# Ledger of designs, part 179: peptides against a protein of PDB entry 3OIQ

Target 1, 212 residues: chain A of PDB entry 3OIQ
Amino acid sequence: KNRIFVSSSKDFEGYPSKAIVPVQFVALLTSIHLTETKCLLGFSNFERRGDQSQEDQYLIKLKFKDRGSERLARITISLLCQYFDIELPDLDSDSGASPTVILRDIHLERLCFSSCKALYVSKHGNYTLFLEDIKPLDLVSVISTISTKSTNSSKHSSSELISECDLNNSLVDIFNNLIEMNRDEKNRFKFVKLIHYDIELKKFVQDQQKVL

## One batch from the design tools (peptide; made by RFdiffusion4, then SolubleMPNN)

Design b1_p29_2_s4 (from b1_p29_2, 8 letters changed)
Fold by OpenDDE base, seed 2:
Structure b1_p29_2_s4 (fold): chain B 212 residues (1-212), chain A 29 residues (1-29)
Amino acid sequence: as target 1 above (212 residues)
Amino acid sequence: KEELLKKLQETLAELFKKSLPLILEEFEE
């Protein structure tokens, strides 16, 4: 079955009540919830949904059952955080308790762009998204990709199902949503509060703000 | 960063491979 690109988490409202569908989306990492029994990653594109929280629009599960798979989940989270320069509290507490990681509002400090492949699994109208693959995206690369009208239809091989257009459109949409949030005085998100706010990001945001 | 990404994806792939049977079992119940 072909992987479906998802531009909005609202798309899942129209999905079958009993299905398994491979999906892919691009979003910002907003939360990490690792416990002894589960790992949940929250992602968002910050699509406006009235007065509802714009966080965790995509709740993605890493499923594990045993200590071996739990370790793999922990390593996965550690590596993901290392990639994004997210400081984790010392998971190495010598206390034989499984490390608990609870991070929220990650997007307030760092823009962690992620291309996610997931498995949509629905039963009785409820669904769960299971993480299959993740590609962290560097902010510099994201800015460059949006700024360069990559008309390069490089015929990349038939296996990478997402059109470069879908990725680029999603990245633009996310930035536009962040710009709207930044303009809203009630919104906690501000570009200037990002740890990695530099001259390049500043210039990019200023240029994008002129288009909106 | 490339080595880090590779290790991330390999680790996640192994985890997903182990989880997939459990996901399918829960779907079929």
Scores: peptide ipSAE 0.728, ipTM 0.967, DockQ to the pose 0.945
Fold by OpenDDE base, seed 5:
Structure b1_p29_2_s4 (fold): chain B 212 residues (1-212), chain A 29 residues (1-29)
Amino acid sequence: as target 1 above (212 residues)
Amino acid sequence: KEELLKKLQETLAELFKKSLPLILEEFEE
């Protein structure tokens, strides 16, 4: 089955009540919830949905059943956080207690752009998204991609034809949504509060604000 | 960072491979 690119989490409202569908989306990492029994990652594109929290529009599950698979989930989270320079409590503590990690509002400190492959699984009208693959995206690379509109299909032979256009459109939409949030005095999100706020990001945001 | 990404994706792939039978079982119940 071909993987479907998802531009909005609202697309799932039109999905079958009983189905298995491979999907892909691009979003910002917003939350991590790791416990002894579950691992959940929250992602968002910050699409406006009234006055509701724009966090965790994509709730993605890592499923595990035993201590071995739980360890793989912990290692996955550790490596993801290491890639994004997110500080975690020591997950390797030999203390027989499974480490609990609860992070929220990650986007207030770091823009963690992620290309996610997931399995949509619905039953009885409810669905769960299971993480199949994740590609963290570097912010500099995201900014360059949006700025250059580089139609240079460097055929990186990753066999899954992600429409470069779909990826770029989603990245632009996310930035536009963040710019709107930054302009809203009631919104906690501010670009200047990001740990990695630099001259390049500042310039990009200023240039993008002139077009909006 | 490339080596880190490789380790991340390999670890997640192993986890997903182990979880997929359980996901399918729960779907068929």
Scores: peptide ipSAE 0.728, ipTM 0.967, DockQ to the pose 0.945
Fold by OpenDDE base, seed 3:
Structure b1_p29_2_s4 (fold): chain B 212 residues (1-212), chain A 29 residues (1-29)
Amino acid sequence: as target 1 above (212 residues)
Amino acid sequence: KEELLKKLQETLAELFKKSLPLILEEFEE
């Protein structure tokens, strides 16, 4: 089955009530919920749902049943956080107790752009997304990609890869949504509060704001 | 960063491979 690019979490409302569909999307990491029994990653494009932008529009599950698979989940989270410079409490506690990690509102401090491959699994009208693959995207690379309007549609028609166009469009949409959030006085998101807010990001935001 | 990404993706791939049978089992129940 061909992997479907998802531009909005609302796309799942039109998906079959009983299906398995490989999907791919680009979003910001918003939350991490690791417990002894499950791991959930929240992602969002901050698409407006009514008057509010919502966090965790994509709730992605890492499933594990045994200590070995739990360890793999823990390592996955540790490596992901290391990539994004997210400080985690020491997960290596020898204390035999599986540490619980609950991080929320990650996007308020860091823009963690991620290209995700997931398995959509629906039953009885409810669905779960299971994480298959993740590619963290560096902010500098994201800014560069948006700025250069890489129209190099390499016609690699291989049905398994997201078109560069779909990726770029999603990245632009996310930034536009963040700009709208930044303009909203009621929204907690502010670019100037990001830990990695620098002159390059400032300039990019200012330039993008002129187009909106 | 490239080594970190590789290790991340490899770890996740192994986890997903182990989880997939369980996901399918729950889907069929």
Scores: peptide ipSAE 0.729, ipTM 0.967, DockQ to the pose 0.961; fails the geometry check
Fold by OpenDDE base, seed 1:
Structure b1_p29_2_s4 (fold): chain B 212 residues (1-212), chain A 29 residues (1-29)
Amino acid sequence: as target 1 above (212 residues)
Amino acid sequence: KEELLKKLQETLAELFKKSLPLILEEFEE
């Protein structure tokens, strides 16, 4: 079965009520919820949904059943946070209680771009997305990719079914949505409040704002 | 960062491999 690229979490409203579908999307990491019984990652592209929260548009589950698989989930979260320079409480603390991690609104401090592969599993109209693979994207690489898209449409037919165009379009859409949020005085998101806000990001945002 | 990414993806792949049978079992129930 071919993996489906998802540009909006609304696409799932049209998905079958009983199905298993491999999907892929690009979004910003917005939340982490790790407990003794489950791990959930929230992602968003910040697509406008009227008055609804733009956070956690993609809720992705890491399922574990035993201490061994729970440990793998903890290590996965630790490594992901290490990649994005997200500070976690010591997950290795010898306190026999499984560490609980609850992070929200990650996008207010860091832009954690992620390409996610997930398994859509639906039964009786409800669905769950299970994380299969994640590729964290460096912000510098994202900016460079968007900025260079205008020139090199070189047909490198890499056998990956997902067009480089879909990835790039999703990244552009996310930035456009962030620019709109930054312009909205009611929105808490501001580029200047990002911990990693630098001259390169400033210039890129200024240049994109002239096109919008 | 490349080594970190590799370790992340390997760990997640192992977790997913262990979880997939349970996901399928719950789907068939």
Scores: peptide ipSAE 0.728, ipTM 0.967, DockQ to the pose 0.944

Design b1_p29_3_s1 (from b1_p29_3, 14 letters changed)
Fold by OpenDDE base, seed 5:
Structure b1_p29_3_s1 (fold): chain B 212 residues (1-212), chain A 29 residues (1-29)
Amino acid sequence: as target 1 above (212 residues)
Amino acid sequence: SEEEELEKKQKEALEKLREKLKEILEKKK
């Protein structure tokens, strides 16, 4: 089956009540909920949904059957956090109990752009997203991609890549949504409060604000 | 079962992701 690019999590409202659909989306990592039995990864593009929360619009679920799968997930999440410079609480506590990790509102401190592949699995009117792949995106590369409109013809002829147009449009939409949030005095999101806020990001945001 | 197949695929996906992330982090050093 062909992978479907999803620009809005509202698209899932039109999906069958019993289906398996390979999907792909681009969003910011917003939450991590790691327990002994599961991990939930929350993502958002911050699309306005009326009075609904903009948090965790995409929820990827990892289930653990055994200690080996739990360890694999913990290592993988640790590596993802290392990529984004996210501090995890000490997972290495000598106490044989795997500590619960809860991170929320990651986007208030760091913009963690991610290209996600998942299986949409619906049963009895509810759905779950199962992980297939997460490609973390570097913020400098994201800014460069939007600014240059560069169709980086990534020579990767693999039929499984998002169209460059879909990726770029989604990245622009996310930034536009963040700019609107930054302008809203009631919204906790502010670009100047990001740990990685620098001159390049400042200039980019100022330039994007002129077109909105 | 369908659930067991999904869990197997998810484990394989995590293993691949682990290796990709290691490679990316090594290239950033």
Scores: peptide ipSAE 0.668, ipTM 0.949, DockQ to the pose 0.760
Fold by OpenDDE base, seed 3:
Structure b1_p29_3_s1 (fold): chain B 212 residues (1-212), chain A 29 residues (1-29)
Amino acid sequence: as target 1 above (212 residues)
Amino acid sequence: SEEEELEKKQKEALEKLREKLKEILEKKK
C-alpha cells in the first residue's frame, strides 16, 4: 500500500471507520507520556483549530505487552531525547520501578522537528497511530531546506516518493504558525525563549516575518 | 490476531529506530 503524506490531522476525519492506512507527517514533538503500559508521543504542526488546543494534534501510541517491550521503548525514547537535548533523568534511574514520565509543551523550549511514519488504525470510528518510524530533523538542516528552496533532488532513488515538496510545504507551514504564535502576546510560545535560540534562527525568523 | 501482528511490527520498528538513533548519536560525537 502506498504511504499517504498528511498535511493536517483533520484529514483523519475523512478516513474510513475501519481501516489500516500507512501515513507520514512532519511535526514538532510536543509531549511525551511514558507509563508502565504505554508511551504516548504528542506531535503538532500548530494548525489553528478554533478553540481546540494546538498541542498533541498527532498522537503516536506505543503499547507494552511485556517488560522487554517497555525497556526497548524506554531506551528508544531516551535516545530520541538525547538527540533533541531533552533531559529525562527519570529514564536512566537504576531504580527497579519504571517511573512515569510526563513532558508537556516541549516546543516552548526546543523545536523538535520530526518526520513520522505511522499506521493509521481505525475501529468503531476511533483511530490510533502506531509507530513505524521517527526521523528527527536537525533545525539547521530544516532552516537551510526552507531558505534555499533547493529541491535537492539527490537522486537517491529510494522509492518512498514522498514529494520533497510536501515535506518542505509542511515545514514552512509549521514556521508560519510559530511566527503567528510568537506575534500573539497571549501565546506562551516565543522564539527568544527557546534554549537553542541563536543568530541563525533569529535571522531566519526575521526574514520569514517579512513575507507574512 | 491483527493486534498481535501490529504489536510485532511496532516492536520491529522500535528495534530499527533504536539502532538508527545510536548510529546518529555516535556520528555526532
Scores: peptide ipSAE 0.668, ipTM 0.949, DockQ to the pose 0.755
Fold by OpenDDE base, seed 1:
Structure b1_p29_3_s1 (fold): chain B 212 residues (1-212), chain A 29 residues (1-29)
Amino acid sequence: as target 1 above (212 residues)
Amino acid sequence: SEEEELEKKQKEALEKLREKLKEILEKKK
């Protein structure tokens, strides 16, 4: 089966009630919920969905069967957090109890762009996203990619089933959504409150605001 | 079972992801 690029988590409402579908999406990491039995990774593109929370639009679930699987997940999540400069509570605590980690609203402090591959698995109308891959994206690379596409109208038909165009369009959509959130006085998201807010990001946001 | 196969694939995915993240982090240093 060909992998489907998903631009909105609403697309899943139209998916079969009993299916396995390989999917890919681009989103910001918004939450991590790590327990002894599972890890939930929340992602969002901040698509407007009325008055509902814009967080955790995509939930990737890691289920643990044994301590070995839990340890593997913990190490992998720790490495992902290290990439994004997210401080996790010490997962290596010598206390024989695996600590519960709950991080929420990650996007308020850090823009953690991620290209995710998952298996959409549905049964009886409910679905779960199983992890296949998470590619963390560097913010500088994201900004450069968006900036170059605005100038190059060249339809590079890359042979990849998922067009670079779909990925880039989703990145633009995310930034546009963040700009709208930044303009909303009721929204907690502000670019200037990001820990990594720099001159490059400031300039990029200012330039994008002129197009919106 | 189908569930066991999904869990096996998830474990393999995590193992691959772990190694990829290590490589990426080594290149960032």
Scores: peptide ipSAE 0.669, ipTM 0.949, DockQ to the pose 0.792
Fold by OpenDDE base, seed 4:
Structure b1_p29_3_s1 (fold): chain B 212 residues (1-212), chain A 29 residues (1-29)
Amino acid sequence: as target 1 above (212 residues)
Amino acid sequence: SEEEELEKKQKEALEKLREKLKEILEKKK
């Protein structure tokens, strides 16, 4: 089955009540909820959804069957956090109880752009996204990609031709949504509060704000 | 079962992701 690029988590409302559909989306990592039995990864593109929280629009669920799978997940999440310079609570607490890690509102401090592949699995009208891949995206690269509108079709022959256009459009949409949030005095998101707020990001945001 | 297959696929996905992330982090250093 062809992988479907998803631009909105609302698309899932139209999906079959019983299906397995490979999907891909681009979003910001917004939350991590790691327990002994599962990990929930929250992602959002911050599409406006009425009064609903714009966080965790995409929930990827990792289930742990055994200690080995838990360890694998913990290591993987730790590496992902390391990539994004997210400080995780020390997971190595010698207390034989695997500590619960809850990170929320990650986007308030760091823009963690991620290209996610998942299996949409629905049963009885409910769905779960199962992890297939998370490609963390470098913010500088994201900014560069948007700025250059570089239709540089790097024909990376990855068999799943996600239209470079779909990726780019989603990245632009995310930034536009963030700009709107930044303009909203009621919204806690502010670019200037990002830990990695630099001259490049500042300039990019300023330039994008002129177009919106 | 379908669930067991999904969990197997998830494990394989995590294993691959772990290795990819290691490689990415090594290149950043």
Scores: peptide ipSAE 0.669, ipTM 0.949, DockQ to the pose 0.795

Design b1_p29_3_s2 (from b1_p29_3, 13 letters changed)
Fold by OpenDDE base, seed 1:
Structure b1_p29_3_s2 (fold): chain B 212 residues (1-212), chain A 29 residues (1-29)
Amino acid sequence: as target 1 above (212 residues)
Amino acid sequence: SEEEKLEELQLEYLKKLRENLQKILKEKE
């Protein structure tokens, strides 16, 4: 089956009540919920959904079969957090009990752009997204990609199953949504509060704000 | 079962993801 690019988590409302569908999306990492039995990774593109929280629009699930799979997941999540400079509580507690880790609102401190592959699995109208792959994206690379698309429609066939156009459009949409959130006085998100806020990001945001 | 096959597949994906992240981190150092 061909992998489907998903631009909105609302697309899943139209999916079959009993299916397995490979999907791909681009979003920001917003939450991590790690327990002894599972890990949930929350992602969002911050699409406007009325008064509901714009966090965790995509919930990717890792189920642990045994202690070996749990350990592998913990290591993998630690590596992902290391890539994004996210501080995790020490997972190496000498206490034989695997600590529960709950991180929320990651996007308030760091923009963790991620290209995600998952299996949409539905049963009786409910669905779960099972992890296949997470490719973390560098913010500088994201900014450069968005900035160059505005001038050159270069049809570069990226070797990835997603059209380069779908990826770029999703990245632009995310930034536009963040700009709207930044303008909203009621929204907690502010670019200037990001730990990695620099001159390059500042300039990019200022330039994008002129187009919106 | 179909569920067991999915769990096995997830384990393989986690292994690949770990390897990919390790590679990416080494390229950033």
Scores: peptide ipSAE 0.630, ipTM 0.939, DockQ to the pose 0.819
Fold by OpenDDE base, seed 3:
Structure b1_p29_3_s2 (fold): chain B 212 residues (1-212), chain A 29 residues (1-29)
Amino acid sequence: as target 1 above (212 residues)
Amino acid sequence: SEEEKLEELQLEYLKKLRENLQKILKEKE
């Protein structure tokens, strides 16, 4: 089956009640919930959904089969956090109990752009997204990609690759949503509160605000 | 079972993800 690019988590409402569908989306990492039995990774593009929470629109699940898989997951999450400069509590507690890690609202401090591949698995109308891949995206690269509007659609539509257009559109949509959140006095998100807020991001946001 | 196959598949994806992240981190340094 061809991988489907998903621009909105609402797309899943139209998916079959019993299916396995490979999907891809771009979103910000918003939460990490690591337990002894599973890890949940929350992602969002901050699409406005009325009164619904904009947090964790995409929930990717890692289920641990055994201690080995748990350890591998913990290492992998640590590496992801290292890439984004996210501080994790020490996972190596000598106490035989694996510590629970809960990070929420990551986007309030850091913009963690991620290209995610997952398996949509549904049973009886409920679905779960199972992790296949997470490619963290560098913010500078994201800004440059949006700014250059590279129309170089390399025509190699291999059935598994999202179009560069789909990626770029999703990145633009995320920034537009963040700009709207930043303008809303009731929203906790503010660009100036980001730890990595710099002159480049400031300029980019200012330029994007002129188009909105 | 279908569930067991999915768990095995996830394990392989995690291994690949770890390797990819290690590579990306090395390229960032």
Scores: peptide ipSAE 0.629, ipTM 0.939, DockQ to the pose 0.820
Fold by OpenDDE base, seed 4:
Structure b1_p29_3_s2 (fold): chain B 212 residues (1-212), chain A 29 residues (1-29)
Amino acid sequence: as target 1 above (212 residues)
Amino acid sequence: SEEEKLEELQLEYLKKLRENLQKILKEKE
């Protein structure tokens, strides 16, 4: 089955009530909910959906079938957090109970761009996204990609099932949505509150704001 | 079951994801 690029989580409303569909999307990591039985990863492109929260538009689920899978998931999440410089509470609690980790609103402190592959699995009209892959994207690389979108940078590895155009368009859309959020006085998101807010990001945002 | 197959598939993907993340982190260092 061909992998479908998803630009909006609303696309799933049109998906079959009973299907398995491989999908791919680009979004920001917004939440991590790690328990003993599962991990939920929240992602968002911050597309405006009326009065609905723009957070966790994509909920990716990791189920743990055993302690081995739980451990593997915990290690994997730790590695993902390490990549994004996200501080996880010490998972090494001496108490034999795996601590619950809840991180929310990650995007308020860090822009964690991620290219996600998942299986859309629906039954009886409800669906779950099962994780296949997360490729974390470096913010500098994202900014450079958007800034050079007019130049045929042919060098991205042919292994991504999505067109470079789809990726770039989604990245631009995310930034545009973030700019709108930043302009909204009621929105908690502010670029200047990002831990990694630097001169490069500032300049990029300023330049992008002129195009909007 | 379809559920068991999905769980097996998820485990495989998690293993691959771990390896990929480890590789990416090593490349950053």
Scores: peptide ipSAE 0.629, ipTM 0.939, DockQ to the pose 0.828
Fold by OpenDDE base, seed 5:
Structure b1_p29_3_s2 (fold): chain B 212 residues (1-212), chain A 29 residues (1-29)
Amino acid sequence: as target 1 above (212 residues)
Amino acid sequence: SEEEKLEELQLEYLKKLRENLQKILKEKE
């Protein structure tokens, strides 16, 4: 089955009540909920949904079959966090009990752009997104991609061709949504509060604000 | 079961993801 690019989590409302559909989307990592039995990764493009929370619009689930799968998941999440410079509590507890890790509102401190592949699995009208792949995106690369409109043929993504147009459009939409959030006095998100807020990001945001 | 097949598939994806992240991190260093 061909992988479907998803621009909005609302697209899932129109999906079959009983299906397995490979999907791909681009979003910001917003939450990590790691327990002994599962990991939930929250992602969002911050599409406006009325008065509903804009976090965790995409919930990707990892279910642990055994202790080996749990350990593998913990290592994998640690590597993802290392890429984004997210501090995790020591996941290597010698003391037999795997600590619960709960991170929320990651986007308030760090913009963790991610290209996600997942299986949409629905049964009886409910659905779950099962993790297939997460490609973390470098913020500098994201900014460059949006600014240059240039076909960065990333030689190394042998994975199924997201339409470069779909990726770029989604990245632009995310930034536009973040700009709107930044303008809203009631919204907690502010670019200047990001740990990695630098001159490059500042300039990019200022330039995008002039177009919106 | 269909659930067991999905769990096995997830394990394979996690292994691949770990390897990919390790490569990406090495390239960043």
Scores: peptide ipSAE 0.628, ipTM 0.938, DockQ to the pose 0.821

